# Ledger of designs, part 105: peptides against a protein of PDB entry 4DOW

Target 1, 157 residues: chain A of PDB entry 4DOW
Amino acid sequence: TFSWVGRPLPNRKQFQQMYREICMKINDGSEIHIKVGQFVLIQGEDNKKPYVAKLIELFQNGAEVPPKKCARVQWFVRFLEIPVSKRHLLGRSPPAQEIFWYDCSDWDNKINVETIIGPVQVVALAPEEVIPVDQKSEETLFVKLSWNKKDFAPLPP

## One batch from the design tools (peptide; made by RFdiffusion4, then SolubleMPNN)

Design b2_p24_2_s2 (from b2_p24_2, 10 letters changed)
Fold by OpenDDE base, seed 5:
Structure b2_p24_2_s2 (fold): chain B 157 residues (1-157), chain A 24 residues (1-24)
Amino acid sequence: as target 1 above (157 residues)
Amino acid sequence: MINEELLYQSFSEEHKERLLEIFK
């Protein structure tokens, strides 16, 4: 179950109410608050690992019937989501914890909040910094580079 | 550029355990 936290933000969009925070109720009854700017795991397809994204906007889409709780996101991609023919461009075998800033606009960046599995920790590292591969950091994802479907590059400004 | 400071988050131990379940 998802519910808005706080009052709607000032907005001139006729059919959208924007929010800064949403509450996610988990099976055990506990609640997790997720804010704009935080990172989340989003439900993947069958036999697929969850997608990773940064929340850019939270909004209720009143144009839908019934209204839907939605989010606009910045996508990240896992190495295994990159085409096999392009993976060699990285020049190394990344750890499972490494993700890449998806620098393309071809993906729909609007999601239903119901697809959010939960928040996740994402840490940006400089290219020369080592990604820690241990149990302590297993729950954390790391980003060094962007991927634009053609090549890897430094993170966008 | 992406502000590295904005990409750091704190999580409870319970939340970390849930994440491990997701990535297993």
Scores: peptide ipSAE 0.021, ipTM 0.561, DockQ to the pose 0.067; fails the geometry check
Fold by OpenDDE base, seed 2:
Structure b2_p24_2_s2 (fold): chain B 157 residues (1-157), chain A 24 residues (1-24)
Amino acid sequence: as target 1 above (157 residues)
Amino acid sequence: MINEELLYQSFSEEHKERLLEIFK
């Protein structure tokens, strides 16, 4: 169950109400607050692992009946989501915790908030920095590079 | 575009266990 936190932000978009924060109620009855700018896991298709995304915008789409709670996201990709024929371009075998900034516009960046599994911690690292393997980092994802379907590159500013 | 180097998020114990299962 998802519900808006706070009052709508001022905006001039027709049929849209923007918010800074949303509340996610999970099975045990506890609540998790997620804000714009945070990272989330999104339900994958079929048997695929969850997608990783950064929340860019939270909004209610009043053009739909009933109104739909939506989000605009910046996508990240896992190494295994990159085509096998292109993986060699990385020049190394990344750990499972590494993700890549998806620098392409071919993916729809609008999602239903109901597809959000929960928040996830993401840390940006320089290419030379080592991904830690301690207990505190076990649940953390790390990003060093972007992927634009052609090659890997340093993170965008 | 990524300005923050570290994003801290608080998770419940149940959520942490779920994450461990997802990334096993």
Scores: peptide ipSAE 0.022, ipTM 0.571, DockQ to the pose 0.075; fails the geometry check
Fold by OpenDDE base, seed 3:
Structure b2_p24_2_s2 (fold): chain B 157 residues (1-157), chain A 24 residues (1-24)
Amino acid sequence: as target 1 above (157 residues)
Amino acid sequence: MINEELLYQSFSEEHKERLLEIFK
């Protein structure tokens, strides 16, 4: 289950209450707090790996009945989510830990928070930096480039 | 620029095992 942490932030958006933090209750009864600006895994389709996203906004959508807990996100894309015909543009075979900043507006950036699986570690690297493959880095995702459905490009600031 | 995030460490061991199954 999900619940808001703290009081709504001041905003002037009609029908929306914005928050800085949300609480996830997981199966063992413990709680995980996730804040705006952090990275999360989002439920994928059957037999698909979770999507990766950065939380941009957390808000309750009062225009819906009942109100829904939502988030706006910046999407990332896995290499295998890129069309086969375009993968060669990377010029290399990326490790499984590499993800790409999705630089397109065609995807809906609004999600229901109930689709959040949990937090994930994401590290930005320069193009020349090597992605570590040690035991401690297995759970970490790395991003070097953006993908705009046409080509790969340097990571935005 | 994207900053480093360390949130995966907040999961319980049981939750980590479930995540490993998801990424299998």
Scores: peptide ipSAE 0.025, ipTM 0.583, DockQ to the pose 0.092; fails the geometry check
Fold by OpenDDE base, seed 1:
Structure b2_p24_2_s2 (fold): chain B 157 residues (1-157), chain A 24 residues (1-24)
Amino acid sequence: as target 1 above (157 residues)
Amino acid sequence: MINEELLYQSFSEEHKERLLEIFK
């Protein structure tokens, strides 16, 4: 289950109440607090790996009945989510931990918070920096480049 | 050049296991 943490933020969006933080209660009863600006895993389709996203906004949509807890996100894509015909443009074989900033607006960036699996650690690296292969980094995802459906590009400084 | 950006998040042991299953 999900519940808001703190008071709504002031905003001018009609029918929307914005928040900084949400509490996620997991099966064992533990609670995880997730804030705007953090990264999360989003449930994928059946037999699909989850999506990776950065939380941009947390809001309750009062235009829906009943009101729904929602988020706006910046999407990331995994290498295997990129069309096969375009993967060669990377010019290298990325490790499984590498993701890419999705620099397109064709994906709906509004989600229901119920699709959030949990938080995930994402580290931004310069293109020349090496992604660590040690066991301590197995749970961490790394981003060096953006993908705009046409080519890969370095992240802006 | 982009500077390294680290956002650390705490994970339960169960959550770590889920991540391993997803990305191994």
Scores: peptide ipSAE 0.022, ipTM 0.559, DockQ to the pose 0.080

Design b2_p24_2_s3 (from b2_p24_2, 10 letters changed)
Fold by OpenDDE base, seed 3:
Structure b2_p24_2_s3 (fold): chain B 157 residues (1-157), chain A 24 residues (1-24)
Amino acid sequence: as target 1 above (157 residues)
Amino acid sequence: DINLELLYKSFSEEQKKKLLEIFK
């Protein structure tokens, strides 16, 4: 179950009420709060691994009946989600914790909040920085580069 | 983190396996 936290933010978008925070109620009745700017795991198709995304906006779509709780996201892609024929363009074998900023507009960046599995930690690194593999970093994802379906590039600002 | 612990407890066995595959 998902519910808004706080009052709608001031905006002039017709049929949309924007929020800063959303609450996930889990099985034992506890609550997890997720805010704009945080990173989340999104449900994949069938047995596919979850997608990684950064929350850009949280909003209720009043144009739908009933209104839907939605989010706009910045997508990330895992190395194994990149076509096999293009993986060599990276020039190295990345650790499992590395993800890439998806720099394309062909993916719909609007999601239903019900597809959110939960929060995840993502850290941006410079290309020369080493991705730590110690126990403390096991649950952290790291991003250095973007992927635009053609090549890898420096991370966007 | 507390939130991650709570999240993990809410997962099915299948979801737990999927997460383990992500982080390996």
Scores: peptide ipSAE 0.033, ipTM 0.664, DockQ to the pose 0.089
Fold by OpenDDE base, seed 1:
Structure b2_p24_2_s3 (fold): chain B 157 residues (1-157), chain A 24 residues (1-24)
Amino acid sequence: as target 1 above (157 residues)
Amino acid sequence: DINLELLYKSFSEEQKKKLLEIFK
């Protein structure tokens, strides 16, 4: 169950109510608040592995009947989601915890909040920084580079 | 522009399971 937290933000978009925060009620009855700017796991298609995304906007789409709770996101990709023929461009074997900023506009960045599995911790690192593989960082994802379907590059400024 | 996220308090068992799915 998802519910808005706080009052709608003023915006110029017709038929959209913007919010800063949403409340996610988990099966055990506990509640998790997720805010714009945080990272989340998104349900994968057809039993695929979850996607990783950063929340850019939280909004209710009033153009739909009934209105739907939606989010606009910045996508990240896992190494195994990159075409096999392009993986060599990284020049190294990344750890399983590494993800990449998806620097393309071909993916629909609008999602239903119902697809959100929950928040996830993502830490940005400089290319020269080492990704920790110890137990302390076991539940953390790391991003160093972007992927634009052509090559890997430093993170967008 | 990616900001460092605050340390996440804890994951639910379901969330941990999903993370393991990503890492394997």
Scores: peptide ipSAE 0.064, ipTM 0.659, DockQ to the pose 0.079
Fold by OpenDDE base, seed 5:
Structure b2_p24_2_s3 (fold): chain B 157 residues (1-157), chain A 24 residues (1-24)
Amino acid sequence: as target 1 above (157 residues)
Amino acid sequence: DINLELLYKSFSEEQKKKLLEIFK
């Protein structure tokens, strides 16, 4: 289950209450607090693998019936989510833990918080920095580049 | 940030499966 943490933030959107933090209750009964700015794993569709996203906003959408707890996110993509015909543009074989900033507007960036599997660590690296592949870093995702459906590029400012 | 290993131990079987789909 999910519940808001703290008081709503002031905003001018009539049907939205914005928050900085949400509480996620997990299987063993413990609670995890997730904040705006953190990275999360999002449930995939059908047999699709989970997505990676950065939380930009947390809000309750009062325009829906019933009101829903939602988030706006910045999407990331994994290498295997990129079309086969364009993967060669990277010029290298990336490790499984490398993800790419999705620099497109074609994906809906609004999600229901119920689709959040849990938090995940994402670290930005310079292009020349080596992505560690040892066991100590296997649970960390790394981002060096963006993907805009045409080519890879440096991360947005 | 939360230690992913500790978090994994608290996940349901479904959550664990979904997480493994990314890292394995």
Scores: peptide ipSAE 0.061, ipTM 0.685, DockQ to the pose 0.087
Fold by OpenDDE base, seed 2:
Structure b2_p24_2_s3 (fold): chain B 157 residues (1-157), chain A 24 residues (1-24)
Amino acid sequence: as target 1 above (157 residues)
Amino acid sequence: DINLELLYKSFSEEQKKKLLEIFK
């Protein structure tokens, strides 16, 4: 179950109300608050692994009946989601914790908030920085580069 | 520049399992 937190943000978008924060009620009855700018796991399609995304907008779409709670996201990809023929372009074998900023517009960036599994910790690193293996990093994902279906590149500013 | 650093307050067992699914 998802519910908005706080007042809607001022905007002029017809049929849309934007929010900064949403409350997610999980199975054990506890609540998790998720804000714009945070990273989340998104449910995959049948037999697909979850996706990683950064929340860019949280909004209610009043053009739909009934209104739907939605989000716009920035997608990330895992190394194994990159075509086999292109993986060599990375020039290294990445650790399992590494993800890549998806720098393409061919994917729909609108989701229903009900597909959110939960928050996940993501840390941006410089290319020369080593992905740590410690207690803090065990459940942390790391991003160094972007992927635009053609090549890997430094992260956008 | 974009800030891609985030700390999360809690992580349920279900969420942990889903995270492991990504990297198994």
Scores: peptide ipSAE 0.068, ipTM 0.665, DockQ to the pose 0.094; fails the geometry check

Design b2_p24_3_s1 (from b2_p24_3, 14 letters changed)
Fold by OpenDDE base, seed 1:
Structure b2_p24_3_s1 (fold): chain B 157 residues (1-157), chain A 24 residues (1-24)
Amino acid sequence: as target 1 above (157 residues)
Amino acid sequence: VEKLPLTPELEEEIKKIEENIKNA
């Protein structure tokens, strides 16, 4: 269950109301507040790990009937989402915690908030910095590079 | 690509990355 937190933000887009924060109520009754700028896990395909994205906008789409709670996101990709033929371009075996900034516009970046599984921590690192793979950081994802379907590049995109 | 809205934390980290790249 998702509900808006706070009042709609000033917006010039017709049929849309923008928000800064949304409340996610989970099965045990607890609530998690997610804000624009935070990172989230999004339901992926069957038997696939969740997608990772940064929330750019939260908005209610009044053009739909009934209105839908939506988000616009910046996608990240996991290493296993990279085509097999291109993985060698990284030149190393990344840890499972590494993700990549998706530097392409060919993916629809509008999602229904119902696809959000929950928040996740994402930390940006310099290329020379080692990704910690210890107990403290097991749930944290790390980004060093972008992926533009052709090659990897240092951040920022 | 265009810069997207960033959290202060991420901005600082990106700044650090940029500096490291520049000085490398």
Scores: peptide ipSAE 0.030, ipTM 0.338, DockQ to the pose 0.022
Fold by OpenDDE base, seed 3:
Structure b2_p24_3_s1 (fold): chain B 157 residues (1-157), chain A 24 residues (1-24)
Amino acid sequence: as target 1 above (157 residues)
Amino acid sequence: VEKLPLTPELEEEIKKIEENIKNA
């Protein structure tokens, strides 16, 4: 169950109410608050790891009946989401914890908040920094580079 | 959820917008 936290933010969109924070109620009754700017795991396809995204907007879409709670996201990609034919462009075998900033506009970046599994920690690293593996930080994802369907590039600022 | 692709036409439009922002 998802519910808005706080009052709607001022905006000029007629059919959208924007929010800064949403509350997720988990099965055990506990609640998790997720804010714009944080990173989340999104329900993936069958037998696949969850997608990773950064929340950039939270809004209720009043144009739908009934209104739906939505989010606009910046997508990340896991290495295994990259076409096999292009993976060699990285020039290395990345650890499982590495993700890439998706630098393309060909994907719909609007999601239903119901697809959010939960928050995740994402840390940006410089290219020369080593990703810690096999530590307590295994739950943390790391990003160094962007992927634009053609090549890898330095992470956007 | 599936990362649904946008229509080619809309993708091109968004790309143009992003390029304009970058060059601004």
Scores: peptide ipSAE 0.052, ipTM 0.614, DockQ to the pose 0.044
Fold by OpenDDE base, seed 4:
Structure b2_p24_3_s1 (fold): chain B 157 residues (1-157), chain A 24 residues (1-24)
Amino acid sequence: as target 1 above (157 residues)
Amino acid sequence: VEKLPLTPELEEEIKKIEENIKNA
C-alpha cells in the first residue's frame, strides 16, 4: 500500500500532482518512506531480479481513472540485462553489485509506484574505485559506468 | 514494468553466470 506524504508540490501540470515523498506500507505493518532522488527496486518480470531505478518524480496521474500514483525514473541496468554479445565491451567481469546507468530513451520511464519493491542503496563510484563485495555491503549497488546499448561510457555528469 | 525482454538464451546465460559466481 502506497500513500503520499505531505502536500503536493507546486506545479503547472494539469493532470499531475507532484510529491516529494511516498509512504510504502509493508507486510509487518511498518512503513518505509521513499523520496525523490532515492533509488528503488522495481518488480521485474516473473521470478526475475528486480529492476533498479532512481526516482526522478513522484506524481499522481489524474488523467487516469482512477488516478494512479506514478513515478518517473532513471533506469539502471544490471550486467545480466545486457545482451551476451555486448558484455565483452565492458572488458572485465563486474561484481554482482555493479549496475549501469541506462543512457537511452527507448524505455518508458514512467512506472506505477505499486511496482516498487522497496528502496535500495546505490553508490556512484569513480572507475578506479574498488567495489566492495562483502556481506555487509551486499545490499548496496554500485554504478561506475553508463550503458547506451552500444557501449559502456563514463557516468553522465 | 516494460523493459527489454530477456530471451531464453539470455536467461540461460544469466543462470550460468550466477552459478559460476556462486561456485567460484
Scores: peptide ipSAE 0.056, ipTM 0.475, DockQ to the pose 0.039
Fold by OpenDDE base, seed 2:
Structure b2_p24_3_s1 (fold): chain B 157 residues (1-157), chain A 24 residues (1-24)
Amino acid sequence: as target 1 above (157 residues)
Amino acid sequence: VEKLPLTPELEEEIKKIEENIKNA
């Protein structure tokens, strides 16, 4: 179950109410608060790992019947999502914890909040920094580079 | 959920908006 936290933010969009925070109630009865700017795991396709995204906007879409709670996201990609023919462009074998900033606008970046599995920690690193392998970082994902379907590039600021 | 591709027309419009924001 998802519910808005706080009052809607001021905006001029006729059919959208924007929010800064949403509350996710999970099966054990506990509540997780997720804010704009945080990173989340999103339900992927069958037998695939969840997608990773940064929350850019949280909004209720009043144009839909019934109204839907939605999010606009910045997508990340896992290495295995990169086409096999292009993986060599990285020039190295990345660890499982590495993800890439998706630097394209060809994907729909609007999701239903019901597809959010939960929050995830994402840390930006310089290209020369080593991704830690210790137990504290097992659930942490790391991003160094962007992917634009043609090549890898330094992470946008 | 699938990362569904946008139509080429819509992709171009979004790209223009992003470029305008970057250059503003």
Scores: peptide ipSAE 0.053, ipTM 0.614, DockQ to the pose 0.044

Design b2_p24_3_s2 (from b2_p24_3, 16 letters changed)
Fold by OpenDDE base, seed 2:
Structure b2_p24_3_s2 (fold): chain B 157 residues (1-157), chain A 24 residues (1-24)
Amino acid sequence: as target 1 above (157 residues)
Amino acid sequence: VKKLEKTEELEKEIKEIEESIKKA
């Protein structure tokens, strides 16, 4: 289950109440707090790895009946999500921990918070920096480049 | 949101573009 933390933020958007933080209750009864700006794993399709995204906004959508707890996200893509015909453009075989900033607006960036599996650590690296493969970094994802459906490029500013 | 569906659509679009470029 998910519940808002704190008071709604001041905003001028009708039918939307914005928040900075949401609480996720886990099966064992423990709670995880997720804030705007953090990275999360989002439920994928069957037999697929979870999607990766950065939380941009947390809001309750009052236009829906009943109101839904939603998030606006910046998508990342895994290498295997990139079309097979375009993977060669990277010029290298990336480690499993590498993800790419999705630099397109054609994907819906609104999600239901109930699809959030949990937080994940994402670290931005320069292209020349090596992605660590030790035990401590197994659950950490790394981003060096963006993907815009046509080619790979440096990360947006 | 079904990101996978969007990915499939994107792959189809890219394929069409590639074929168009090949014919040009």
Scores: peptide ipSAE 0.058, ipTM 0.536, DockQ to the pose 0.049
Fold by OpenDDE base, seed 4:
Structure b2_p24_3_s2 (fold): chain B 157 residues (1-157), chain A 24 residues (1-24)
Amino acid sequence: as target 1 above (157 residues)
Amino acid sequence: VKKLEKTEELEKEIKEIEESIKKA
């Protein structure tokens, strides 16, 4: 269950009410608050790791009936989401915790908030920085590079 | 789901390109 936190932000977009924060109620009754700018895990296909995205906007789409709680996201990709034939372009075997900034506009960046599993910590690192791999960091993802469907590149500014 | 579909599309596109290169 998802509910908006706070009042809608002033905007000029018709049929869209924007918010800063959304509350996710978990089965145990606990609540998780997710804000714009945070990173989230999004439900993928069964038996696959969830997608990773950065929340850019939170909004209710009033044009839909019934109104839907939506988010606009910046996608990240896991190494395994990259085509096998292109993985060699990285030149190394990344740790499981590494994700890549998806630097393409061909993907729909609008999601239903109901697909959000929960927040996740994403840390940006310089290419020369080593990704720490320990038990404490297992839940933390790291991004060094972008992926633009053709090659890996430094993170966009 | 949409992301997955587009990923599949990308894979198909890459495959086609690779095949084109092999045939050239």
Scores: peptide ipSAE 0.057, ipTM 0.545, DockQ to the pose 0.048
Fold by OpenDDE base, seed 1:
Structure b2_p24_3_s2 (fold): chain B 157 residues (1-157), chain A 24 residues (1-24)
Amino acid sequence: as target 1 above (157 residues)
Amino acid sequence: VKKLEKTEELEKEIKEIEESIKKA
C-alpha cells in the first residue's frame, strides 16, 4: 500500500499533483518512506533481477481513471540487460553490483508506484575508483558510467 | 512499463546471440 506524505507541491500541470515523499506500507505493517531523489528497485520480469531507477518525480495522475500514483524515474541498467554483442565495449568484467546510467530517451520513464519493491542504495564512483565487492557492500549498487545503447561513457553531471 | 518491453526484446536478442555462439 502506498500513500502520499505531506502536502502537494506547487504544480502547473492540470491533472497532476506532485509530492516529495510517499509511504510504502509492507505486509508486516512496517512503513518505508521514499523520497524524490532516492533510488528504488522496480519489479521486473519473473526470475529476473529488479530494475534500478532514481526517483525524479512523484505525482498523482488525475487524468487517469481511476487516478494513479505514479513516478518519473531515471533508469539504470544492469550489465546483463546490455546486449551481449556490446558488452565487450566495457573492456572489463563488472561486478554484479555495478549498474549503468541509462542515457537514452526510448524508454518510458513513467511508472506506477505499485511496481516499486523498495529503496536501494546507489553510490556514484569515478571510473578509476574500485567497486567494493565484499560482504559489507553486497546490498549497495555502484554506478561509474552511462550507457546509451552505443557505448559506455562517463556519468552525466 | 515500456522499459519492460524493451528489456524483453533485448533479452530475446541476447538469447539468440548466445545460441549462435554455442553453435559456432
Scores: peptide ipSAE 0.053, ipTM 0.545, DockQ to the pose 0.050
Fold by OpenDDE base, seed 3:
Structure b2_p24_3_s2 (fold): chain B 157 residues (1-157), chain A 24 residues (1-24)
Amino acid sequence: as target 1 above (157 residues)
Amino acid sequence: VKKLEKTEELEKEIKEIEESIKKA
């Protein structure tokens, strides 16, 4: 179950109410709060690892009946999401914790918040920085590069 | 969300391009 936290943000969008934070109620009754700017795991296809995204906007879409709780996201991609034919362009075998900033506009960046599994920590690193692979960092994802379907590039500013 | 499906389509497109390059 998802519920908005706080009052809607001031906006001029007729059919959208924007929020800064959403609350996820877990089966055990505990609550997880997720804010705009945080990173989340999103339910993927069957037997696939969850997608990774940064929350850009949280909004209720009043144009839908009933209104739906939605999010606008910046997508990241896992190495295994990159076409096999292009993986060699990285020039190395990345650790499982590495993700890439998706620098394309061909994907729909609107999601239903119901697809959010939970928050995840994402850390930006310089290309020369080493990704830690110890048990403590197992749940942390790291991003060094962007992927634009053509090549890998430095992260956007 | 069906991101992976788009990736598969992209892979097909890339393979076609690569084949075209080999023929050129």
Scores: peptide ipSAE 0.051, ipTM 0.535, DockQ to the pose 0.044

